# Ledger of designs, part 123: peptides against a protein of PDB entry 4QMF

Target 1, 175 residues: chain A of PDB entry 4QMF
Amino acid sequence: ESSFMTLFPKYRESYLKTIWNDVTRALDKHNIACVLDLVEGSMTVKTTRKTYDPAIILKARDLIKLLARSVPFPQAVKILQDDMACDVIKIGNFVTNKERFVKRRQRLVGPNGNTLKALELLTKCYILVQGNTVSAMGPFKGLKEVRRVVEDCMKNIHPIYHIKELMIKRELAKR

## One batch from the design tools (peptide; made by RFdiffusion4, then SolubleMPNN)

Design b2_p24_4_s1 (from b2_p24_4, 12 letters changed)
Fold by OpenDDE base, seed 2:
Structure b2_p24_4_s1 (fold): chain B 175 residues (1-175), chain A 24 residues (1-24)
Amino acid sequence: as target 1 above (175 residues)
Amino acid sequence: DEEKEEEKLDKELDELSKKILKEA
């Protein structure tokens, strides 16, 4: 039997309480048990004797990881699908200067979130920028592209170069 | 300077992003 635990920040507690029944129901379909510990501030998922698919526990692990990083449940639960992968990219350690960090993070999002939305379309991923992490969900190829753009942006490589590259790749793929 | 160049790229990126979104 396997189990995984993820801590979540205090500000996430209220939301997690509201959706935990939905989490339980979603995981019950796969005979994965789950526990929300409000004292510790943790979520736990574990296999049971009735768990049929041994790989689903890893997806359950990813589910609680995504939930801990502010991904809403209706999106996060999609991780349980076979064709869906995810990535949690830590961006907080690329820049020591807080103002520079905020600027580069905002550059990734863009005015009205346009840059992020464009990147989502180009990579066929869901992307959430929250705090010191970027959470992404989608196909593996798209996730690799997202991580590259995100990390390079934090390394002061402007996203425009990658967006142009992705646009070219998309056009070539249509041919 | 470097800051002005970054601002220019920011504007270009936003315009490009809008284009991508419009054509979607």
Scores: peptide ipSAE 0.697, ipTM 0.949, DockQ to the pose 0.942
Fold by OpenDDE base, seed 5:
Structure b2_p24_4_s1 (fold): chain B 175 residues (1-175), chain A 24 residues (1-24)
Amino acid sequence: as target 1 above (175 residues)
Amino acid sequence: DEEKEEEKLDKELDELSKKILKEA
């Protein structure tokens, strides 16, 4: 049997306790077992003797990974669908200066979240910026584009260049 | 200077983002 575990930060505990029955029910449909350990601060998923598709454990792994990084359950649970992929991008290691980090992270989000919303539309992805990570869900092509924009932004490459490129690509694809 | 140029790009990006959202 296969098993995966992820740690979660303390500030996430209250929410995870609230939705854990929903997580259990969603995974039970696939005969995947799960455990929330409040002492260790961890989530675990594992296959059972009744698991029909052994590959579903990888999606369960991704589910708990997304939940640990503040993705809400109604969105995170979509990872169990066959056509949905995800990526958790660590952004905290690109800049040592905290003020510079905050500025670059804010640039990615933009005023009123407009930049992030625009990027979601262009890539057909869901994107959440939280703490030192960016979580994304969508098609592989879109996820690749999101990672490039996010990492380049943290490397002080302004998102405007990538957004313009994505717009051009979108217009060409309509024809 | 570099800071002023970044501010210019920030404003341009916001306007472009708004345009994308309107056309969706």
Scores: peptide ipSAE 0.696, ipTM 0.949, DockQ to the pose 0.980
Fold by OpenDDE base, seed 3:
Structure b2_p24_4_s1 (fold): chain B 175 residues (1-175), chain A 24 residues (1-24)
Amino acid sequence: as target 1 above (175 residues)
Amino acid sequence: DEEKEEEKLDKELDELSKKILKEA
């Protein structure tokens, strides 16, 4: 049997409690067991003897990882789909200066989140910027693009260059 | 100079983003 555990920050506890029955139900369909430990502040997923698909445990691992990083359940649960992948991009170590970090992170999001939403559309991904991480869900190609944009942004490469590139690629793909 | 250029790009990016969203 395989088991994976992830820790979650205290501020997620209330939310996780509210959705845990839904998590359980979703994983039960795949005969994956799960445990929410409020004392430790952890989520655990584990295979059972009835688990049929050996790969689903990895998706369950990703599910709890995403939930720990503030991805809402209705979105996070999509990771259980075969065609859905995810990436958690650590952005906190690119810049030592806090103000610079905040500025670059905000640039990725943009006013009213417009930049992020545009990037989501262009990459066909879901993207959540939270704290020192960016969580993304979508096709592998899109995830690769998201990571590039995010990391480059933190390296002070303005997202506009990538957005323009993605727009061109999208137009070319329509032909 | 650099900061001004970044601000310009920020504005351009926002406008571009809005266009993308509108066309979706």
Scores: peptide ipSAE 0.696, ipTM 0.949, DockQ to the pose 0.939
Fold by OpenDDE base, seed 1:
Structure b2_p24_4_s1 (fold): chain B 175 residues (1-175), chain A 24 residues (1-24)
Amino acid sequence: as target 1 above (175 residues)
Amino acid sequence: DEEKEEEKLDKELDELSKKILKEA
């Protein structure tokens, strides 16, 4: 049997309480048990004797990880699908200056979120920028591209170069 | 300077992003 636990920030508690019955229902379909600990501020998932797929526990681990990072349940629960992968990219350690960090993070999002939406389209991923992390869900190839753009942006490589590259790649793939 | 170049690239990126979204 396997078990995984993830801590969540206090500001996430109210939302998690609201959707936890839905989390439980989704995991019950796979015979995965789950616990929300409001005192510790943690979520736990674990296999049971009735768990059929041994790999599903890793999906459940990823589910609670995504939920802890403010991904909405209707999106996060898609991680339980076989063809869906995720990545949580830590962006808080690339720069020491807070103002520079905020500026580069905002550059990744862009005005009205246009840059992020464009990146989502080009990579076929869902992307959420929150706090010191970027959460992404999608195909492995797309996730690799997202991580490159995100990390390079924090390293002061402007996203425009990657967006142009991805556009070219998309056009070439149509042939 | 570097700051002016960044602002230029920011504007270009926004325009490009809008085009991508419009064509989708």
Scores: peptide ipSAE 0.697, ipTM 0.950, DockQ to the pose 0.939

Design b2_p24_4_s2 (from b2_p24_4, 11 letters changed)
Fold by OpenDDE base, seed 2:
Structure b2_p24_4_s2 (fold): chain B 175 residues (1-175), chain A 24 residues (1-24)
Amino acid sequence: as target 1 above (175 residues)
Amino acid sequence: EEEEKEKKLDEELDKLSREILEES
């Protein structure tokens, strides 16, 4: 039997309490047990004797990881689908200067979130920028592209170059 | 000069992003 635990920040507690019954229901379909520990501030998922698919526990692990990073449940729960992958990209270690970090992170999002939404469309991914992490969900190819754009943006490579590249690639793929 | 260049790229990116969103 396998078990995974993820810590979550205090500000996430109220939301997690609200949706935990839904988490339990979703995982019950796969015979995965789960525990929300409000004292420790942790989520745990574990296999049971009735767990049929050994790989589903890894998806459950990813589910609680996403939830801990502020991904809403209706989106995060999609990770349990076979065709869905995720990535949590740490962006806080690329820049030491706080102002520079904020500027580059904001550049990734863009005015009214337009840049991020465009990137989501181009990569067929869901993308959430929160704090020092970027959470993404989608196909593996799209996730690889997202990570490249995100990390390069934090390295001061302007997203416009990657957006243009992705547009070209999309047009070529339609041929 | 570098700051002005970055601002220009930001504006171009936003324009391009909006175009992508409108076409979808």
Scores: peptide ipSAE 0.689, ipTM 0.948, DockQ to the pose 0.929
Fold by OpenDDE base, seed 5:
Structure b2_p24_4_s2 (fold): chain B 175 residues (1-175), chain A 24 residues (1-24)
Amino acid sequence: as target 1 above (175 residues)
Amino acid sequence: EEEEKEKKLDEELDKLSREILEES
């Protein structure tokens, strides 16, 4: 039997308590057990003797990872689908200066979230910027592109260069 | 000069982003 555990920040506790019955129900369909530990601040998923697909535990691992990074349950639960992948990108370690960090993170999001929404469309991904992480869900190719744009932005490479590149690729793919 | 360059790129990016959103 396999198990995975993830820690979550204190500010996430209230929400996780609220949706945990829904998490349990979703995982029960796959005979995956789960535990919410409010003292430690952790979520655990594990296979049971009735687990049919042993690979589903990896998706359950990803589910709790996404939930820990503030992805809403209705979106995060889609990770249990066969065609859905995810990535959690740590962005807090690229810049030590807080002001510079905030500026680069805001550049990734853009006014009214326009840049992020455009990137979602170009990559066919869901993207959430929260705190020191960026969570993404979608096809592997799209996730690779998202990670590149996000990390380069934190390295002070302006997102416009990547957006233009993705637009060109999209136009070429239509022909 | 660097700050002005970044500002211009930010404005261009926002314009381009809005165009992408409008096409969808």
Scores: peptide ipSAE 0.687, ipTM 0.948, DockQ to the pose 0.979
Fold by OpenDDE base, seed 3:
Structure b2_p24_4_s2 (fold): chain B 175 residues (1-175), chain A 24 residues (1-24)
Amino acid sequence: as target 1 above (175 residues)
Amino acid sequence: EEEEKEKKLDEELDKLSREILEES
Protein backbone atom coordinates (compact mmCIF):
# COMPACT_ATOMS: atom_id res chain seq x y z
CA GLU B 1 0.00 0.00 0.00
CA SER B 2 1.31 3.38 -1.07
CA SER B 3 0.48 6.51 0.86
CA PHE B 4 1.36 10.18 0.56
CA MET B 5 0.66 13.04 2.93
CA THR B 6 0.96 16.79 2.56
CA LEU B 7 0.51 19.56 5.07
CA PHE B 8 -1.56 22.61 4.27
CA PRO B 9 -1.55 26.07 5.81
CA LYS B 10 -4.30 27.03 8.20
CA TYR B 11 -5.84 29.55 5.83
CA ARG B 12 -6.68 26.72 3.42
CA GLU B 13 -8.66 24.73 5.96
CA SER B 14 -12.05 26.27 5.29
CA TYR B 15 -11.78 25.83 1.56
CA LEU B 16 -10.50 22.28 1.76
CA LYS B 17 -13.39 21.34 3.99
CA THR B 18 -15.84 22.65 1.43
CA ILE B 19 -14.38 20.68 -1.48
CA TRP B 20 -13.26 17.50 0.27
CA ASN B 21 -16.32 15.53 -0.76
CA ASP B 22 -15.48 16.39 -4.34
CA VAL B 23 -11.90 15.25 -3.80
CA THR B 24 -13.14 12.00 -2.34
CA ARG B 25 -15.49 11.42 -5.25
CA ALA B 26 -12.80 12.12 -7.82
CA LEU B 27 -10.34 9.76 -6.17
CA ASP B 28 -12.95 7.08 -5.57
CA LYS B 29 -13.18 6.63 -9.33
CA HIS B 30 -9.63 5.36 -9.14
CA ASN B 31 -10.08 3.49 -5.88
CA ILE B 32 -7.75 5.88 -4.09
CA ALA B 33 -8.63 6.60 -0.50
CA CYS B 34 -8.12 10.01 1.01
CA VAL B 35 -8.22 11.61 4.44
CA LEU B 36 -8.47 15.21 5.52
CA ASP B 37 -6.99 15.70 8.97
CA LEU B 38 -8.02 19.05 10.36
CA VAL B 39 -6.14 18.57 13.60
CA GLU B 40 -2.79 17.97 11.96
CA GLY B 41 -3.65 20.10 8.97
CA SER B 42 -2.86 17.39 6.47
CA MET B 43 -4.24 15.58 3.46
CA THR B 44 -3.46 11.95 2.80
CA VAL B 45 -4.00 9.77 -0.25
CA LYS B 46 -3.44 6.04 -0.33
CA THR B 47 -3.92 3.06 -2.56
CA THR B 48 -6.39 0.35 -1.74
CA ARG B 49 -6.62 -3.28 -2.70
CA LYS B 50 -8.90 -2.17 -5.50
CA THR B 51 -6.49 0.36 -6.97
CA TYR B 52 -5.86 -0.76 -10.52
CA ASP B 53 -3.41 1.77 -11.92
CA PRO B 54 -0.34 2.07 -9.71
CA ALA B 55 0.59 5.38 -11.30
CA ILE B 56 -2.59 7.12 -10.24
CA ILE B 57 -1.39 7.36 -6.65
CA LEU B 58 1.38 9.67 -7.81
CA LYS B 59 -1.19 11.87 -9.47
CA ALA B 60 -3.23 11.82 -6.30
CA ARG B 61 -0.12 12.92 -4.46
CA ASP B 62 0.22 15.80 -6.86
CA LEU B 63 -3.44 16.65 -6.43
CA ILE B 64 -3.17 17.20 -2.71
CA LYS B 65 0.09 19.06 -3.21
CA LEU B 66 -1.62 21.47 -5.58
CA LEU B 67 -4.59 21.89 -3.28
CA ALA B 68 -2.27 22.72 -0.42
CA ARG B 69 -0.77 25.48 -2.56
CA SER B 70 -4.10 27.20 -3.19
CA VAL B 71 -4.89 25.72 -6.58
CA PRO B 72 -8.67 25.50 -6.79
CA PHE B 73 -10.16 22.05 -7.02
CA PRO B 74 -11.70 22.36 -10.49
CA GLN B 75 -8.23 23.03 -11.84
CA ALA B 76 -6.23 20.79 -9.53
CA VAL B 77 -8.36 17.74 -10.25
CA LYS B 78 -7.24 17.88 -13.87
CA ILE B 79 -3.92 16.47 -12.68
CA LEU B 80 -5.60 13.07 -12.66
CA GLN B 81 -5.66 13.16 -16.45
CA ASP B 82 -2.88 11.25 -18.17
CA ASP B 83 -1.74 14.14 -20.30
CA MET B 84 -1.52 16.61 -17.44
CA ALA B 85 1.59 17.24 -15.39
CA CYS B 86 2.35 19.78 -12.70
CA ASP B 87 5.18 21.65 -11.06
CA VAL B 88 5.40 23.54 -7.81
CA ILE B 89 8.17 26.08 -8.07
CA LYS B 90 9.55 27.50 -4.85
CA ILE B 91 10.40 31.15 -5.39
CA GLY B 92 10.93 32.37 -1.86
CA ASN B 93 14.60 31.49 -1.62
CA PHE B 94 15.99 33.43 -4.57
CA VAL B 95 16.18 36.76 -2.78
CA THR B 96 16.32 37.68 0.87
CA ASN B 97 15.07 41.22 0.50
CA LYS B 98 11.32 41.19 0.92
CA GLU B 99 10.67 44.24 -1.19
CA ARG B 100 12.78 42.87 -4.02
CA PHE B 101 11.00 39.56 -3.76
CA VAL B 102 7.58 41.16 -3.96
CA LYS B 103 8.61 43.28 -6.91
CA ARG B 104 9.97 40.35 -8.89
CA ARG B 105 6.98 38.19 -8.06
CA GLN B 106 4.64 40.95 -9.14
CA ARG B 107 6.54 41.23 -12.40
CA LEU B 108 5.55 37.66 -13.19
CA VAL B 109 1.92 38.53 -12.69
CA GLY B 110 1.89 41.94 -14.32
CA PRO B 111 -0.85 44.54 -14.37
CA ASN B 112 -4.23 42.87 -14.12
CA GLY B 113 -2.48 39.53 -14.39
CA ASN B 114 -1.80 40.12 -18.07
CA THR B 115 1.74 38.81 -18.03
CA LEU B 116 0.77 35.63 -16.28
CA LYS B 117 -2.15 35.05 -18.61
CA ALA B 118 0.06 35.61 -21.62
CA LEU B 119 2.59 33.15 -20.27
CA GLU B 120 -0.19 30.64 -19.73
CA LEU B 121 -1.23 30.93 -23.35
CA LEU B 122 2.29 30.68 -24.69
CA THR B 123 3.11 27.61 -22.63
CA LYS B 124 -0.36 26.05 -22.68
CA CYS B 125 -0.18 25.88 -18.90
CA TYR B 126 -2.22 26.94 -15.96
CA ILE B 127 -0.12 29.08 -13.63
CA LEU B 128 -0.88 30.28 -10.13
CA VAL B 129 1.40 32.61 -8.22
CA GLN B 130 0.70 32.30 -4.53
CA GLY B 131 2.94 33.19 -1.63
CA ASN B 132 6.36 31.64 -2.00
CA THR B 133 5.37 29.19 -4.70
CA VAL B 134 4.26 29.12 -8.29
CA SER B 135 2.06 26.20 -9.20
CA ALA B 136 1.83 25.19 -12.84
CA MET B 137 -0.13 22.54 -14.68
CA GLY B 138 0.23 21.50 -18.29
CA PRO B 139 2.41 19.61 -20.74
CA PHE B 140 5.98 18.86 -19.74
CA LYS B 141 7.38 21.13 -22.42
CA GLY B 142 5.29 24.01 -21.20
CA LEU B 143 6.15 23.35 -17.59
CA LYS B 144 9.83 23.48 -18.41
CA GLU B 145 9.33 26.85 -20.03
CA VAL B 146 7.32 28.15 -17.10
CA ARG B 147 9.97 27.13 -14.61
CA ARG B 148 12.63 28.86 -16.65
CA VAL B 149 10.70 32.11 -16.86
CA VAL B 150 9.74 32.05 -13.21
CA GLU B 151 13.16 31.24 -11.82
CA ASP B 152 14.92 33.65 -14.15
CA CYS B 153 12.53 36.39 -13.14
CA MET B 154 13.38 35.78 -9.51
CA LYS B 155 17.04 35.98 -10.57
CA ASN B 156 16.30 39.42 -12.01
CA ILE B 157 16.12 38.38 -15.64
CA HIS B 158 13.18 40.28 -17.02
CA PRO B 159 10.37 38.04 -18.32
CA ILE B 160 10.05 40.03 -21.53
CA TYR B 161 13.04 38.25 -23.02
CA HIS B 162 11.48 34.86 -22.49
CA ILE B 163 8.05 36.01 -23.61
CA LYS B 164 9.50 37.24 -26.88
CA GLU B 165 11.34 33.98 -27.33
CA LEU B 166 8.19 31.99 -26.70
CA MET B 167 6.29 34.11 -29.19
CA ILE B 168 8.87 33.39 -31.84
CA LYS B 169 8.77 29.70 -31.08
CA ARG B 170 5.00 29.73 -31.35
CA GLU B 171 5.11 31.35 -34.75
CA LEU B 172 7.69 28.90 -35.98
CA ALA B 173 5.61 25.98 -34.77
CA LYS B 174 2.65 27.10 -36.86
CA ARG B 175 4.56 26.36 -40.05
CA GLU A 1 19.08 54.50 -14.93
CA GLU A 2 18.57 50.86 -14.17
CA GLU A 3 15.22 51.55 -12.60
CA GLU A 4 14.09 53.47 -15.63
CA LYS A 5 15.18 50.66 -17.88
CA GLU A 6 13.25 48.14 -15.83
CA LYS A 7 10.19 50.36 -15.85
CA LYS A 8 10.34 50.60 -19.60
CA LEU A 9 10.65 46.85 -19.91
CA ASP A 10 7.69 46.43 -17.60
CA GLU A 11 5.60 48.66 -19.80
CA GLU A 12 6.68 46.86 -22.93
CA LEU A 13 5.95 43.53 -21.34
CA ASP A 14 2.46 44.61 -20.40
CA LYS A 15 1.81 45.88 -23.88
CA LEU A 16 3.08 42.67 -25.39
CA SER A 17 1.05 40.61 -22.96
CA ARG A 18 -2.12 42.42 -23.87
CA GLU A 19 -1.41 41.86 -27.53
CA ILE A 20 -1.01 38.15 -26.92
CA LEU A 21 -4.27 38.05 -25.02
CA GLU A 22 -6.12 39.95 -27.72
CA GLU A 23 -4.82 37.63 -30.40
CA SER A 24 -6.17 34.60 -28.59
Scores: peptide ipSAE 0.687, ipTM 0.948, DockQ to the pose 0.937
Fold by OpenDDE base, seed 1:
Structure b2_p24_4_s2 (fold): chain B 175 residues (1-175), chain A 24 residues (1-24)
Amino acid sequence: as target 1 above (175 residues)
Amino acid sequence: EEEEKEKKLDEELDKLSREILEES
């Protein structure tokens, strides 16, 4: 049997409690067991003797990882689909200055979230910027593009250059 | 000077983002 555990921040506890029955039901379909520990502040997933697909435990691991980083359940549960991948990008270590960090993080989102939504369309990914992480879900190639844009932005490479590049690539692919 | 450049790029990025969203 395989088991994975993820810690979650305290502010996420109330939400996780409200959706945990839904998490349990989703994982039960795959015979994956799960535990929410409110004392430790952790989520655990584990295979059972009835687990048919041994690879599903890795997707269950990713599910709780996404939930811990504020991805809502209706989106996070899509990770259990065969064609869906995810990435959790740590952005907190690129900049030491707090104000500079906040500014660069906000640049990824843009006014009214326009930049983030545009990036989602260009990469065919879901993207959530929260705290010191960026969570993304989508095709593997799109995820690689998201990570490049996100990390480069934190390294003070303006997202506009990557957005223009992605637009050009999209137009070329239509030919 | 550098701040002005960043501001310009931010404005251009927002404009471009809105265009992408409208075309979709």
Scores: peptide ipSAE 0.688, ipTM 0.948, DockQ to the pose 0.939

Design b2_p24_4_s3 (from b2_p24_4, 10 letters changed)
Fold by OpenDDE base, seed 1:
Structure b2_p24_4_s3 (fold): chain B 175 residues (1-175), chain A 24 residues (1-24)
Amino acid sequence: as target 1 above (175 residues)
Amino acid sequence: EKEEEEEKLDKELDELSKKILEES
């Protein structure tokens, strides 16, 4: 039997309580058990003797990881699909100066979230910037591109260079 | 000078982003 646990921040507790029945129902379809511990502030997933696919526990692990990082349930639950991958990119350790960190993070999002939405379209990924992490869901190749853009942005490489590159690649792929 | 360059790139990026969104 395999088990995975993740901690979640206190501000996420109320939301997780409201959707936990839906989480349970989604995981029950795969015979994965789950527990929400409000005292510890943790979510746990575990296989049962009825679990048919041994690999599904890893997707369940990813599900609770995404939920802990503020990804909404209707989006996060898509991780249980075979063709869906995810990545949680830690961005808080690239810059020591708080103001510089905030500025670079905001640059990644852009005015009205336009930059982030454009990046989502170019990579065919879902992307959520929250606190010190960026959560992404999509095809593996797209996820690699997202990570590169995100990390480089935090390293003070302006996203425009990557956006232009991705635009060119997309245009070439249409031929 | 670096700040001015960054602001220019920010504006250009926003314009490109809007273009990408409109073409989708």
Scores: peptide ipSAE 0.684, ipTM 0.944, DockQ to the pose 0.984
Fold by OpenDDE base, seed 3:
Structure b2_p24_4_s3 (fold): chain B 175 residues (1-175), chain A 24 residues (1-24)
Amino acid sequence: as target 1 above (175 residues)
Amino acid sequence: EKEEEEEKLDKELDELSKKILEES
């Protein structure tokens, strides 16, 4: 039996309570058990004797990880699909200065989230910037690109260079 | 000077982003 647990921040409790039945139902299809512990503030997923696919538990692990990082359930549950991968990028340790951190994080998002949406489109990924983490879901190639853009942005490399590069790559791929 | 350049790039990035979104 394999089990994974993820802690979640208090502000997620209300939401997680709301969607937990949906989580349970989604995981039941794969015979993965799950528990929401409101006292500890944790989510747990575990295999059962009926679990057939040994790899699904890892996806379940990723599911609760994503949920803990504010990814909404309708998006997070897509991680259970075979072709879907995810990445949680920690961005809080790149810059010690809070103001600089906020500025660089905001640069990644852009006005009205336009930059982030554009990056999502170019990489075919879902991207959520929340607190000290960036959660991404999509194909491995796209995730690699997202991580590079995100980390470089936090290292003060302006995202525009990567966006232009991705645009060129997209155009070349159409030919 | 550096800040001004970054602000210029920010603006350019926003415009580029909008174009990308409009083309989708």
Scores: peptide ipSAE 0.683, ipTM 0.944, DockQ to the pose 0.940
Fold by OpenDDE base, seed 5:
Structure b2_p24_4_s3 (fold): chain B 175 residues (1-175), chain A 24 residues (1-24)
Amino acid sequence: as target 1 above (175 residues)
Amino acid sequence: EKEEEEEKLDKELDELSKKILEES
């Protein structure tokens, strides 16, 4: 039997308590057990004797990882689909200066979230910027592109260069 | 000067983003 655990920040506790029955029901369909520990502030997923596909535990691991990083349940639960992958990108370690960090993170999001929405369309991914992490869900190719743009932005490489490149690639793919 | 250049790029990026959204 396989088991995975993830910690979550205190500010997520209320939400996780609210949706945990939904998490349990979703995982029960795959015979994956789960536990919410409010004292430790952790989520755990485990295979059972009735688990048919042992690989589903990896998707369950990803589910709780996404939930811990503020991805809402209706979106996060899609990770259980075979064609869906995810990535959690830590962005807090690229810059020591708080003001510089906030500026670069805001540049990634853009006015009214336009830059982030455009990046979602170009990569065919869902993207959530929250705190010191960026969570993404989608195809592997798209996820690779998202990570590149996000990390480079935090390294002070302006996203415009990547957006232009992705636009060109999209145009070429239509021909 | 570097800050001014970044501001120009920010504006251009926003314009491109809006175009991408409109084409979707």
Scores: peptide ipSAE 0.682, ipTM 0.944, DockQ to the pose 0.983
Fold by OpenDDE base, seed 2:
Structure b2_p24_4_s3 (fold): chain B 175 residues (1-175), chain A 24 residues (1-24)
Amino acid sequence: as target 1 above (175 residues)
Amino acid sequence: EKEEEEEKLDKELDELSKKILEES
């Protein structure tokens, strides 16, 4: 039997309590057990005797990882689908200056979130920027592109260059 | 000067993003 545990910040507790029954139901379909520990502030997923797919536990691990990083349940639960992958990109270590960090993170999001939404469309991914992490869900190719744009943005490479490149690639793929 | 250039790129990016959203 396999087990994975993820810690979550205190501010997520209320939300996680609210959706935990839904988490349990979703994982029950795959015969994966789960536990929410409010004292420790952790989520745990475990295989059971009835678990037949050895890979599903890894998806369950990813589910709780995404939930811990503020991804809402209706989106996070899609990770259990075979064609869905995810990535959690740590962005807090690229810049030591807090003001510079905030500026670059905001540049990634853009006014009214337009840049982020555009990036989501171009990569066919869901993207959430929260704190020191960027969570993404989608096809592997799209996730690779998201990581490149996100990390380069934090390295002071303006997202516009990547957006233009992705637009060209999209146009070429239509043919 | 660098800040002005970045601001120009920010504006251009926003316009481009809006275009992408409108075409979707």
Scores: peptide ipSAE 0.684, ipTM 0.944, DockQ to the pose 0.974

Design b2_p24_4_s4 (from b2_p24_4, 10 letters changed)
Fold by OpenDDE base, seed 1:
Structure b2_p24_4_s4 (fold): chain B 175 residues (1-175), chain A 24 residues (1-24)
Amino acid sequence: as target 1 above (175 residues)
Amino acid sequence: EEEEKEEKLDKELDELSKEILEES
């Protein structure tokens, strides 16, 4: 039997309580058990003797990881699909100066979220910027592109260079 | 000068982003 646990921040507790029945129902379809511990502030997933696919526990692990990082349930639950991958990119350790960190993080989002939405389209990923992490869901190749853009932005490489590159690649792929 | 360069790139990025969104 395999088990995975993740901690979640206190501000996420109320939301997780409201959707936990839906989480349970989604995981029950795969015979994965789950527990929400409000005292510890943790979510746990575990296989049962009825779990048919041994690999599904890893997707369940990813599900609770995404939920802990503020990804909404209707989006996060898509991780249980075979063709869906995810990545949680830690961005808080690239810059020591708080103001510089905030500025570079905001640059990823852009005015009205336009930059983030454009990046989502170019990579065919879902992307959520929250706190010290960026959560992404999508095809493996797209996820690698997202990570590169995100990390480089935090390293003070302006996203425009990567966006232009991705635009060119997309245009070439249409031929 | 570096700040001016960044602001210019920010504006260009926003314009490109809008174009990408409109084409979709």
Scores: peptide ipSAE 0.680, ipTM 0.946, DockQ to the pose 0.983
Fold by OpenDDE base, seed 2:
Structure b2_p24_4_s4 (fold): chain B 175 residues (1-175), chain A 24 residues (1-24)
Amino acid sequence: as target 1 above (175 residues)
Amino acid sequence: EEEEKEEKLDKELDELSKEILEES
């Protein structure tokens, strides 16, 4: 039997309590057990005797990881699908200056979230910027592109260069 | 000067992003 645990910040507790029955139901379909520990502030997923797919526990691990990083349940639960992958990109370590960090993170999001939405469309990914992490869900190719744009943005490479590149690639793929 | 260049790029990126969103 395999087990994975993820800690979550206190501010997520209320939300996680609200959706935990839905988490349980979703995982039950795959015969994965789960536990929400409000004292420790952790989520745990475990295989059971009825678990037949050895890979599903890894997806369950990813589910609780995404939930811990503020991804809403209706989106996070899609990770259980075979064609869906995810990535959690740590962005807090690229810049030591807080003001510079905030500026670069905001640049990634853009006014009204337009830049982020555009990036989502170009990569066919879901992207959530929260705190010191960027969570993404989608195809592996798209996730690789998202990580590149996100990390380069934090390294002071303006997202516009990557967006233009992705636009060109998209046009070429239509043919 | 560097800040001005970045601001120009930010504006251009926003315009480009809006274009992408409208085409979708």
Scores: peptide ipSAE 0.682, ipTM 0.946, DockQ to the pose 0.974
Fold by OpenDDE base, seed 5:
Structure b2_p24_4_s4 (fold): chain B 175 residues (1-175), chain A 24 residues (1-24)
Amino acid sequence: as target 1 above (175 residues)
Amino acid sequence: EEEEKEEKLDKELDELSKEILEES
């Protein structure tokens, strides 16, 4: 039997308590057990004797990882689909200066979230910027592109260069 | 000068983003 655990920040506790029955029902369909520990502030997923596909535990691991990083349940649960992958990108370690960090993170999002929405369309991914992490869900190719743009932005490489590149690639793919 | 360049790139990026959103 396989088991995975993730910690979540205190500010997520109320939400996780609210949706945990939904998490349980979603995982029960795959015979994956789960536990919410409010004292430790952790989520755990485990295979059972009835688990048919042992690989589903990896998707369950990813589910709780996404939930811990503020991805809402209706989006996060899509990770259980075979064609869906995810990535959680830690962005807090690239810059020590708080003001510089906030500026670069805001540049990734853009006015009214336009830059982030455009990046979602170009990569065919869902993207959530929250605190010191960026969570993404989508195809592997798209996820690779998202990570590149996000990390480079935090390294002070302006996203416009990558956006232009992705636009060109999209145009070429239509021909 | 570097800050001015960044501001120009920010504006251009926002314009491009809007174009991408409109084409979808």
Scores: peptide ipSAE 0.681, ipTM 0.945, DockQ to the pose 0.983
Fold by OpenDDE base, seed 3:
Structure b2_p24_4_s4 (fold): chain B 175 residues (1-175), chain A 24 residues (1-24)
Amino acid sequence: as target 1 above (175 residues)
Amino acid sequence: EEEEKEEKLDKELDELSKEILEES
């Protein structure tokens, strides 16, 4: 039996309570058990004797990880698909100065989230910037690109350079 | 000067982002 647990921040409790039945139902299809512990503030997923696919537990692990990082359930549950991968990028340790951190994080998002949306389109990924983490879901190639852009942005490399590069790559791929 | 350059790039990035979104 394999089990994974993820802690979630208090502000997620209300939401997680709301969607937990949906989580349970989604995981039941794969015979993965799950528990929401409101006292500890944790989510747990575990295999059962009926679990057939040994790899699905890892996806379940990723599901609760994503949920803990504010990814909404309708998006997070897509991680259970075989072709879907995810990445949780920690961005809080790149810059010690809070103001600089906020500025660089905001640069990644852009006005009205336009930059982030553009990056999502170019990489075919879902991207959520929340607190000290960036959660991404999509194909491995796209995730690699997202991580590069995100980390470089936090290292003070302006996203525009990567966006232009991705645009060029996209155009070349159409030929 | 560096900050001014960054602001210019920010603006350019926003415009570029809008273009990308409009093409989709």
Scores: peptide ipSAE 0.678, ipTM 0.945, DockQ to the pose 0.973

